# Peptides against a protein of PDB entry 5H65: the designs that were tried, part 111

Target 1, 294 residues: chain A of PDB entry 5H65
Amino acid sequence: QYLERTPLCAILKQKAPQQYRIRAKLRSYKPRRLFQSVKLHCPKCHLLQEVPHEGDLDIIFQDGATKTPDVKLQNTSLYDSKIWTTKNQKGRKVAVHFVKNNGILPLSNECLLLIEGGTLSEICKLSNKFNSVIPVRSGHEDLELLDLSAPFLIQGTIHHYGCKQCSSLRSIQNLNSLVDKTSWIPSSVAEALGIVPLQYVFVMTFTLDDGTGVLEAYLMDSDKFFQIPASEVLMDDDLQKSVDMIMDMFCPPGIKIDAYPWLECFIKSYNVTNGTDNQICYQIFDTTVAEDVI

## One batch from the design tools (peptide; made by RFdiffusion4, then SolubleMPNN)

Design b2_p13_4_s2 (from b2_p13_4, 6 letters changed)
Fold by OpenDDE base, seed 4:
Structure b2_p13_4_s2 (fold): chain B 294 residues (1-294), chain A 13 residues (1-13)
Amino acid sequence: as target 1 above (294 residues)
Amino acid sequence: SFYDGFADSPFRT
């Protein structure tokens, strides 16, 4: 849709909600560190969550590793189980369950592993080899997802998380509902297990200045703005560098704003109530970094 | 090419 360019000074005087096309410079942005700008968003309850740190995951998996796999839950029609005893002082038991497709073990790159009692390091190693891994624990009658504070599915370097508030977990045998047990589409896995998957999003605040006025615009985007998936950026140094380069281009360090590039983008205004104070906020939408810039 | 600040907007709508 076509929108005429509106100066910021005019926008700042108008009531919300409205949509605008603007041309402005990025005076500054928050947060400055990329890892701080990546969040998890629930599409159902709309809560924003922090991406768990490695240390957080270590604790969860360490706790899970204190539980011994239940022998009664091994080797079902759904999966074949292998048990290892670690060579460490504790002799920790680790169970790996290989999910079968119609009773047959698929190729390693198509095989879903259910890991019980594994450390983060072990899980990551297995995810790199087998692509798809679910951390699990022994439930009363079946294997169950270990913890929604940890990924419900790890595929390569991508950690898929679920919303604790919106999810109603079901046991692992519900994976039987999946006709194709080779592709392991995250949304399908989530659905089978009663998980509402969280979405990785970039969350940033842009301070925009066109010389007539200054406003702050909120950015929440998964993969359109930077043309880089928020789900992959934390685990890919090249993608991180790309985002950093883009931001440095928009807001170059060490120079005056007069030399900053002009940015055209769409913003929408909306009303927000903060206690007794009603304020107008702005959000960037339908805007992407030009392909020739990346 | 690197953006020199005087080119077209690096954003596309």
Scores: peptide ipSAE 0.024, ipTM 0.494, DockQ to the pose 0.037; fails the geometry check
Fold by OpenDDE base, seed 3:
Structure b2_p13_4_s2 (fold): chain B 294 residues (1-294), chain A 13 residues (1-13)
Amino acid sequence: as target 1 above (294 residues)
Amino acid sequence: SFYDGFADSPFRT
């Protein structure tokens, strides 16, 4: 369907909900820091969460490391277990469970590790050597996911998180339901463990100005707008640089708005009610950065 | 422009 270009001054007078094509300049945007614009979004309950920081994870894993692995849960049909004792005064126990595929240990690059009692540093080291890692703890009768405040799955440098509100956790033995125990697709792992996976999203507020009016438009997008995955950007310096360059191009620092490029995009209006206060908000949709900019 | 609609969008410019 074709949408005619509508000036912002006209949009600001119209009722919601509606969809518009606009041509405007990006006067400003928030947040200015890239790491602040990356959030976790639940596709089910739509809750937005902060991405846990290293310090947050360190605390969770340190707490987990105070618990001794249960010997009764080692070496099942699903996994082979190895135990290490640290050479410190506390003698911390670390259990690594290697998940088998049809009773056979896969190659290291295809093997899922279940880690019990590991520190963040140790887990990160293992995730670099092995494709997939799940932090776990000993339950009463089975291994269980350690904590949904931490990643349920780490693959390389990517941390996969689950929604605490929507997830109904199941024990580790439910991984038996997976036919393929080599690829470890995050969505499949999540389904097996009763996890609703969170999605990394860019969350920004754009102040748009076309000379007739000014409005704020909300951006929430995972990988289409920048054509850069929000799930990867925090751990990739080149991707971070790319996003920064794009934003600097759209909103150049140190120059007047008259010199800013014109941007064409789609926005939709919607009603928001907060008590007795009714307001119209705007969201960018079905819009991507042009190929020549990337 | 620097921003364009998605190719699969039901809306066209």
Scores: peptide ipSAE 0.019, ipTM 0.427, DockQ to the pose 0.026; fails the geometry check
Fold by OpenDDE base, seed 2:
Structure b2_p13_4_s2 (fold): chain B 294 residues (1-294), chain A 13 residues (1-13)
Amino acid sequence: as target 1 above (294 residues)
Amino acid sequence: SFYDGFADSPFRT
């Protein structure tokens, strides 16, 4: 589909839904802080959630660490279990379950660990050493995912989250349905455990100005707009710097808008009902930062 | 994308 350039003043007068090609300057954007622009999105119910703070995770894992692993659930056909007693005053029990592939322990770089009773610090240390980590707890008849408020899967520095609303959790033994127990693809793990995985997204509001009018357009994008994955940016200083540099280029501080670069992008309009009021909103789509800008 | 956009634009469509 070909779209001709439409001035913002004309767009603002039209009914939704429609698609437009525009050329405008970025007058301003929100939020200004990158960490506030990264959220979790459910592809099923479309709920937007905040990425849990480290402090929130600490609480969840500390609470989980107060529970003693059930001996009856250790050493199954799916996993071999090792138990540690910490040197702290309480002598906390930590269980690590090493998931086997057809009864054989895989190499450490391919191994999935199920961690029961670990703190955030301990889990992070293990996730840096092993391929994949799932925080778990002892259920009635099987190990279960600890809490959907925490990651269901940690791979290196990447935390994978699930939707509480849409997920119907299944026990850990359902990992048996995975033929390949070495790669541990997040989507496959999620499917096996009845989890609807959340997606990291950049969520920003751009105030666009082409001299004929001013329009607010939303950006909700995982990895196409910046050519930087939202899932990785919070854990990578270089990626954060890149995003900041891009935004500073589009909207340079201390400079008049007349000197701002012109931005060509696609926007779509859509109707939003707020009570009895019908509001037209705009979203950027099918737009990427030019590679020579990065 | 629908088209390549402007050559000098920081955004590409």
Scores: peptide ipSAE 0.021, ipTM 0.496, DockQ to the pose 0.028
Fold by OpenDDE base, seed 1:
Structure b2_p13_4_s2 (fold): chain B 294 residues (1-294), chain A 13 residues (1-13)
Amino acid sequence: as target 1 above (294 residues)
Amino acid sequence: SFYDGFADSPFRT
């Protein structure tokens, strides 16, 4: 994409909506902490949500662990069930249901586990050993997803979340609709269970200055801007360091703005109405950090 | 001017 470069002073005088190519310096950005910039976004209702913290998940799974697995729901045509009784915690029962493909248990690297009564730690251990894990509970007639406030699917270190507003949950037996019960693609699992999956996004505000004017530009991006997936960054220290290094390069601490690098990017303007007030806002789009910087 | 500075952008479009 090519647009003629426009100075910020000219942009600030123009009506929205329009697209611009700019060359500016990053005076400042917010939030300063990376974990605060990673959000969950619904592609359907467009609501932004916070990523649940470990403590939040602990509470949800602890509550789930107080419920005893229903024996009537064990060992179906869809899954084989194994039950463990913990030696501590008053003999808590944990059920693991191994989903079968056409009546046959798949290899461990292709197996989906349904976990009932597991703690966060136990679930994470299983997700690291097996391909996929779904936290579940005993419903009236079938296993059901435990809680949309927790991941509906865990694959390794990746937590997949669903939108509470847009999802209409279906019981676990709806996984039968999946022809291939070995790959466990998150979108396919979500569709089978009536879940609208949330998207991890970086959400940041950049204050841009080209010497002619200053404007704030909004960044909402999943994996293109930093060339780092927002879905993985919270669970990977190296990726976090990379993002921090990039931001420090754009906005070096303790250095005057005159020494900051020039940033070329695309921004689009749009109108926002807040009550009786109409304002023009700006969003960064179709912009990527250069490969030589990463 | 501030705007006329020459530097390679770490952003690509």
Scores: peptide ipSAE 0.023, ipTM 0.486, DockQ to the pose 0.029

Design b2_p13_4_s3 (from b2_p13_4, 6 letters changed)
Fold by OpenDDE base, seed 3:
Structure b2_p13_4_s3 (fold): chain B 294 residues (1-294), chain A 13 residues (1-13)
Amino acid sequence: as target 1 above (294 residues)
Amino acid sequence: SFYDGFADSPFKT
């Protein structure tokens, strides 16, 4: 789209909603720590939530591990089950269910595992060997998803989460509706289980300054702005370094703003009503970091 | 104009 460049001083005087093309310097940004800028966003209810920490997941999986797998739910047409007993005083039972494709066990790299009673460490080990893992528990008549506070699907190092508010969970046997039981597309798994998948997003506030005015603009983006998926950045040191390098380039520490690069981007204004207070806010959209900077 | 003489932006729109 084509928009004429508008100085910030002019934008600050205008009513919302409007779209603008601007050229400004990044005076500062928040949050400064990358892990704090990565959130989970629901596309349906638009709720933003924190990505669960390892400690949170440990608690959930430890609690799940206290429950004994139901023998009646093992070895169905959908999956073959194996049970391990840990060599500890409590004799913890771990069930791994291998999902079959048309009654046949797929290759390990294409096999979905349902894990019951596993610790976070055990689940992570399995997800490294098997491409797809779902934490489950024994329900009354079927296996069920363990907890939406934990990932509903783990693929390698990627944790897929669902919205608690928007999801209406269905039992594991609903995976039978999937025609292809080898690819395990997260959206397809979510649909089968009644889950509204959450999206990883970068959430940041940019303070922009063009010399005529200062404006705070909100950034919420999953993969276009940095050309780096928010879903992968927390688990990849190289991607983290790349984002840090980009931000250091735009807002170098210890250097005066006069030496900062000029940034060209699109922003949109919108009205936010909080009680009797009407505020105009700004959001960055349709903007990406240039390839030569990445 | 105010934007005269600006260097190329590291952002693309």
Scores: peptide ipSAE 0.024, ipTM 0.401, DockQ to the pose 0.026; fails the geometry check
Fold by OpenDDE base, seed 1:
Structure b2_p13_4_s3 (fold): chain B 294 residues (1-294), chain A 13 residues (1-13)
Amino acid sequence: as target 1 above (294 residues)
Amino acid sequence: SFYDGFADSPFKT
C-alpha cells in the first residue's frame, strides 16, 4: 500500500484510529533479549503466552514418565505399539505407537509416533529421526494428549502448542478422521484432536524518533518483519544471530542516534482504555526488513 | 535537521 509520509509530531496530535507511513530512527527497543520477545498467540482468544522453557517441559515429561502405559490401549487399528524398558534403575516403560495408514505402517519419514512415558530427550531423539511425534498418555478408553502445557506435536525442532482456553481435547482415535495419515499437517492434527493451535509471534516495543517527535510502536509479527519465522528462531542459532544482527544494525550499541539508519515503516494508531484513561497506542504493520539487510 | 537526513531505509513497506 501507499501512504504519504507523516512526521511523528503531526501523528502525536491526531486522533485514532489512523494509518501512517513514517520515516524514523529506532532509538531503542524492548525486550532486549530475543527469547523474551518470542511469544505464543491464540488466534481465537488472542491471549499471549510464554513459550515453555526446556526446564518446564522436562518436568511435564518426567511426570508423564511416572505413569505406566495401559496394555489394553496398545496395538489398535490405528497404531502398532512397541514397549521398551529403560536400562536405568527405575525400569521406566516407554510406549511408542506407530500410526498406520489404512492398516499399513508408512515409511519412517511419513510415520507419526505417539510417545507415552518418554522424557524430553527421548522425544527429541525420536522427532529428529521420524519427524512427527505426539506426546500422549493412557486415558480411560483411549490414548489422549499428554498435556497442552507441552507440545501437542513435535516436528523436527518445531514445537507446536495449543491453547488451553480454546481447545476441547478429543482422544487419539479421532486421528482416524484424517484421510491422509502420511502428511501430518499441524492444523489438521489440531483439528482432529480439538486443539486451537497457538501461533509463534515476535512481540516488541520500538521507540521511534524522527527528530520532530518520539513515539512507541508495538510489533507483533510471525514471519514477515524479519523474514524469519518466530516458530523456528528459538531452536536455530543462526536465525537468532540474524535477528540480533538486524536489531544491532537498526539500533547500534555505543553509537549516537544521529548515526542510526532511517527506517521507513507503516504504523497504525488505536485507542486503548486503561481504567478511566484513554490512550492512543501505535502498532507497526505491513513492514519488512529490506532483503539487502538480511 | 535530524529529520532531513537522507539514507536508504533497512525497512521496506
Scores: peptide ipSAE 0.024, ipTM 0.392, DockQ to the pose 0.029
Fold by OpenDDE base, seed 4:
Structure b2_p13_4_s3 (fold): chain B 294 residues (1-294), chain A 13 residues (1-13)
Amino acid sequence: as target 1 above (294 residues)
Amino acid sequence: SFYDGFADSPFKT
């Protein structure tokens, strides 16, 4: 859509909802730390959640590791199972189930592993080798997803999470519905297991100033604004540096705002009701960092 | 412009 540029002072006087094209400077932004700006968003219930920290995952997997794998659930038509006892004092049993494609074990880079009783460290090691890993536990009749507070699927360094509110978990044998048991598309896995996948999003508040007025605009974006996936940034130092560099370019530290670059972006206004108070809020949309900046 | 900053926008729409 073609929108004419509107000064912030004019926007601030108008009713919502409306869409605007603006040219402004980024006076400031929050949160300042990148890791605080990455959230998980449910596309159905629209709740925002924090990305679990390593410590949170450790607790979940430690708890899962207290349960012994059920022998009767090993070696099905869907997967081949290997069990070992850890060389620690506890003698913890760990089961790895290798999902087969039409009765044949795929190549390691195409193989889905179901891990039962593994620690975070062990799971991460396996995910690096086999690409796709699902943490599981022994249910009554089948393997089941371990916990929605942990990733339902780990692919390399990417942790895929599901919404606790919107998901209705199904047992692991439902993976049989997948015709292709080599690609392990997260959405397909989620669908098979009754999971509503959460989306990684950047969540930031930009304070924009064009000299005529100042407004705060909300940014919620997955991969378009920075041209960097929110799902990958937390696990990639280079991507983190890139985002930091971009933000430093927009809002240079130690420099007066007069020297800041001008930003062109789209914002939309919307009404928010907080009790009896009606507030107009603004959100950035359909805006991308220039390619020459990346 | 009220500012003497950069003319080129690092954002594109």
Scores: peptide ipSAE 0.022, ipTM 0.385, DockQ to the pose 0.031
Fold by OpenDDE base, seed 5:
Structure b2_p13_4_s3 (fold): chain B 294 residues (1-294), chain A 13 residues (1-13)
Amino acid sequence: as target 1 above (294 residues)
Amino acid sequence: SFYDGFADSPFKT
């Protein structure tokens, strides 16, 4: 869509909602730390959540490791099971269930593992070797997802989370509904298990200045703005460096704003009511960092 | 084979 450039001073005088194309400098941004800017967003209830810390996951998996796998739930038509007893840690039982495709075990890079009693470290090691890992527990009649506070699916270094409020969990045997049991698309797995998947998003506030005015614009974006997936950035040092480099380029430390680059972006205005007070807010949309800047 | 790494233990310390 073609929008004419509008100066910030004009935008600040107009009623919402409207869409604008602007050219402005990034005076400042919040939060400063990348790890603080990555959140989980529910597309259904729109709740924003923090990405669980490693320490939080350790607690969940340690608790799960205190539960003994149910022998009756091992070796079904859906999966082959192997059980180990650890030499250390009071002899905890660990169960790994290898999901079959039409009764045949797939290649390791196409295999889904269901894990009972694994620690975070063990699960992460397995997820690096196999395509997909689901932390599970023994339910009454079937394996069940361990906890929505932990990832429902781990693929390599990517942790997929579900919304506790919007999800209605179904047992593991519902994976039988998937015709292809090799690709393990996160959305398909989520659907089969009754999970509303959360989306990784960058959440930032930009203070924009074009010399005519200053406004704050909200950024909530998953993969378009930086051309970097928010879902991967926390686990990839190179991606983190790339985002930091981009932000340093837009808002270089120790340099006067007069030397900052000009940013072209789209913003939309919207009304927010807080009691009796009406406020106009702004959000960045349909904007990508230019390739020549990266 | 698919189980080569899991013959004895799925986890190596």
Scores: peptide ipSAE 0.019, ipTM 0.538, DockQ to the pose 0.022

Design b2_p13_4_s4 (from b2_p13_4, 5 letters changed)
Fold by OpenDDE base, seed 5:
Structure b2_p13_4_s4 (fold): chain B 294 residues (1-294), chain A 13 residues (1-13)
Amino acid sequence: as target 1 above (294 residues)
Amino acid sequence: SFYDGFADSPFTT
């Protein structure tokens, strides 16, 4: 993609929609706190959602743990089941189902666990050891996904979420459609279970200034802008520090804007109508921050 | 091994 650089003063005078290449300084940005900038986005209905907090997940899993696993759904051709009774918390029943690949139990790092009645803490411990975990419940005829308000798949420290509006959930036995039952690609798991996966995105508003004009541009990006996946940043302190360092570099606190580095990016303009009011808005797209700036 | 992973389960402690 090639576009000539356009000054902001010229862009501000033009009608939308158009695409531009710009060179500007990041005067300011919002939100200032990283955890507030990470959202979940549906690629189909385009709804933006907050990433569930640990406290929200605790409630969901606690509620799920009140239900007893159905013995009739244990030990199928798809999975082997193990049942535990906790020594504390009123002796709740927990079922872990180990998904087999062609009737054979895979290595722990390749094994998908279906967990029924587990707490968030227990699920996280299992996901760290086995890599892939799905929270489930006993349905009428099969195991089913526990709740789309919780992750449908946890891989290591990554929580994969699905869209409640766009998903039409199918039972766990639909995992049989997967030829390879070792890799557990999130998109493949989602497809098998009728889930539209949500995408982690950085959502930010940049105030850009090139000395000729000032405009606000919206950033919604998953992994291109920072070259850091939004899906991993909340669970990785080093990635969080990296994003913070990048933002501090472009918008250093306590320093005058004249000393700020230049940001080169692509922006697109678009029309927004609110009643009788028509406004032109701007969005950053197809942009990666330069490594030489860091 | 797979069973080693199972043995390390928080449910077995």
Scores: peptide ipSAE 0.036, ipTM 0.704, DockQ to the pose 0.024
Fold by OpenDDE base, seed 4:
Structure b2_p13_4_s4 (fold): chain B 294 residues (1-294), chain A 13 residues (1-13)
Amino acid sequence: as target 1 above (294 residues)
Amino acid sequence: SFYDGFADSPFTT
């Protein structure tokens, strides 16, 4: 749908909900630090949560490593198992289960590893070699996902998380439902294991000024706005630099707003009730800034 | 084999 450009002063006088096309300068934005703007969003319950820090994951995996792998759950039709005893850390037992495709071990880059008793460091090393890793634990009858507070799937440097509220976990043998046991698509893995996957999103508040008025607009976007996936940015210095450059371009430090470039974007208004007060809020949508900058 | 890749296993080093 074609939308004519509307000045902010006119928008500020109108009732919600409505959609607008605007041209404004980015006076300021928050949060200023990129890592603070990346969140996890549940598509089902719509809760936002923080991306776990390395320290948080260390604790989870350390706790998991206190449990010894159950020998009865090793070497099934689904996977072949190998056990190591660490030289350090009190002779900790670590099990790696190599998921087979139709009874055959696939290539390393196509193989899913199930790790039981591994540390974060060990898991990261394995994910670099085998691409796909699931942290697991021994359940009563089968291997199970270790903890939804940790990634349910690690692929390279990407950590895939599930929603604790919306997920109903199933045991690892449910991966048998996947016909193709080589691609390990996160959504397919999640479905098999009863996980509602979370999505990485950029969450920011923009203060927009077109000279006629000023309004704050909320940004929640996964990959369109910057043309950079929120799922990859935290683990890639180059992508982080790119986002920072984009933001510095639109909101350059040390100069007056008169010299700022114009930002064209779409915003939608919506009503929010805070007690007895009705407030109109704004959200950016269907906007790509990278096309204008890069 | 897959296991050969674990000669320098992160669990043993």
Scores: peptide ipSAE 0.037, ipTM 0.714, DockQ to the pose 0.023
Fold by OpenDDE base, seed 1:
Structure b2_p13_4_s4 (fold): chain B 294 residues (1-294), chain A 13 residues (1-13)
Amino acid sequence: as target 1 above (294 residues)
Amino acid sequence: SFYDGFADSPFTT
């Protein structure tokens, strides 16, 4: 899209809603820590949620591991089951259910594993080896998703989460509705299980200054702004470093703002009502930061 | 480990 560049001083005087192209310096941003800027967003109810920490997941899976797999739910037409008993963990039962394609076990890299009673460490090892893992528990008549507070699907290092508010969970046998039981597309798995998948997003507030005025602009973006997926950044040190480098480039520490590079971006204004107070807010949109700053 | 035992299972092919 094309818009004429508008100075911030002019924007600050105008009514919302409007769209603008601006050229400004990034005076400051919040939050400063990357892990605080990555959130989960529901596309349906639009709630923002924190990404669960490893410690949170440990607790959930530990609690799940206290439950014994139901023998009656093992070895169905959908999956073959293998059971282990741990030696040094009070005889914890771990069930791995291997989802079959048309009654046949797929290749290991194409096989979806349903894990019952596994720890986070065990699940992560399996996801690295077999790509796709779903944490489950024994329900009344079928296996069920363990907990929406944990990932409903783990693929490699990617944790896929669902919205607790918007999801209406269905039992594991609903995976039968998937014609292709080898690719395990997250959205397809979510649909089969009645899950509304959450989206990883960067959530930040930028203070922008072009010398004529100062305004705060909100950023909520999944992969466009940094050209880095929010879904991958928390598990990849190189991607984290890349984001940090980009932010340091636009907002370099230890130097005056006069020496900061110019950021070109699009912002939109919108009205917000807080009780009796009306204010105009701004959001960055359709913007990719350039590698070479003008 | 759990994973080591799993690797020797017929389900890892």
Scores: peptide ipSAE 0.031, ipTM 0.728, DockQ to the pose 0.022
Fold by OpenDDE base, seed 3:
Formats: C-alpha cells, sequence, structure tokens
Structure b2_p13_4_s4 (fold): chain B 294 residues (1-294), chain A 13 residues (1-13)
C-alpha cells in the first residue's frame, strides 16, 4: 500500500474511517511491563483475555488431579493408556494416554499425550520430552478436554488456548478425524475438538507526537510489529530482551523526546460509539519496527 | 520402548 505522509494535526481533524501513513515520535506507551501487554484474542468474537498465570493453571490442574481416571476409557483404538499412582498419602492416580497413528505408537518426538490428573509441573515436564500434551478428564463415554481455562494443547513451552465463548467442545475421539497424527498442528487439533483457538497478541497504547499534534494509537499485533511472536515472548528471555530493546530505542528512558527517533507507521481511524458519545480512535496496522533496531 | 521416557516419571515422585 502507498499512502502519503499526513501530519497528525491534519489527521485529528478528519472523519473516520481512514488510513494514514505517519511519521511520529513515541512519546510514551502503556502498559510498560511486557507481560501486561500480552493478551489472548479471539478472532471470532474479538474478546480479549488475560493469559492465565501459573497460579491459575495450578488450581485447575490440582482440581483435575483429584478425579480418578475412568478405567473403561483406557486403551482405545486411538490411544494406549498407562496409569501411575503417586507415592503421596492421597495416592493420586495419573493416566497418560499415548495417541496412536494408524494403530501404531509414534516416535516420542511426534507423540501426543493425553493426561489425566497431572499437575502443572508434571505436564510441563512431559511437554518438554514429548511433542504435544493435552490435559483431559474422563467424561461419561469418552475422554474430554479438561478445561478451556487451561491450555487445550501444550507444545514445549507454548500453551495453546481456546475461546470459551466460541468453542463447542467435542470429545477426544474426534481426533480420529485427523489424517496426520504426528505433527499435531494446533489449528487442526482445535478444529477436531471444536475449539476456536485464541491468538496471542501484543496490546499496547502508543502516544505519538510529530510536533504538529499528539495522538493515541492502539496496537494489537501478533508477530508483525516486533517481528517476534507474542505466543513465544513470555517464555523466552532473549525475545523479551529484544522487545525491551526496541521499546527503549523508540522511547528511551532518561532523555527528552527531542532526542527520540522517528517512527514511521500506518494508522487507521475508526468510530467508537458509547451511548451518545461518538469517538474517533486510531489503530496501528501493517507496521514493522524491528528493522530499525541497531 | 515407547514407555522408556516414563522410567523416571514425575507421576511416581
Amino acid sequence: as target 1 above (294 residues)
Amino acid sequence: SFYDGFADSPFTT
């Protein structure tokens, strides 16, 4: 797309919706903490959600661990099951179901595990050793996804979440519909289980100043702006450092705005109606800043 | 064995 540069003062006088190319300084941004800027977004209902914290997941998995796996649901055509009993006083039972590909157990690096009764720590350990993990529970007739408040799929350090509003959950046996039971693509797993996957997004508000005016622009971006996936940044210190460096470059602490670098970006205006109040808002789009980092 | 990865299973500790 080609747009001529428009000064902020001119933009502020125009009706929405419109698209603009701007050159401005990043006066400030919020939130300042990276972990607060990463959210989950539903592409269908557009709800924004917080990424669950470790404590939230601990509670969910602890609750799941109090329930005994149903013996009648073990060892189906889809999966082979193994049961462990913990050595603690409660004798917690944990079931691990190894999903088969065409009736054959795949290699560990391609294996999907279904876990009943595992703690967060145990699940994380397994996800590091095996390709994929789904927390499940025993339903009446089949295994079912444990809870959409927890990941429906864990792959390494990546937690995949689903939208509670838009998902219509199906039982685990629906994984049979997947032709390839080795790659375990999150979108395919989600589709099979009736899940609408949530997208990790950076959500920030930028205060932009080009000397002619000041404008607040909303950033909601998954991987383009920083050229860093929002889905990975929380689990990778190097990626976090990179984002911090980018933000420090454009909005350096301890110096005046006159010394800030110029940011070139695209913004779009849109109308927001709240009762009788009509407001024009702005969103950054189709912008990458990572190339400007020295 | 496919189950070898569970020899030191965290579920038993």
Scores: peptide ipSAE 0.040, ipTM 0.723, DockQ to the pose 0.023

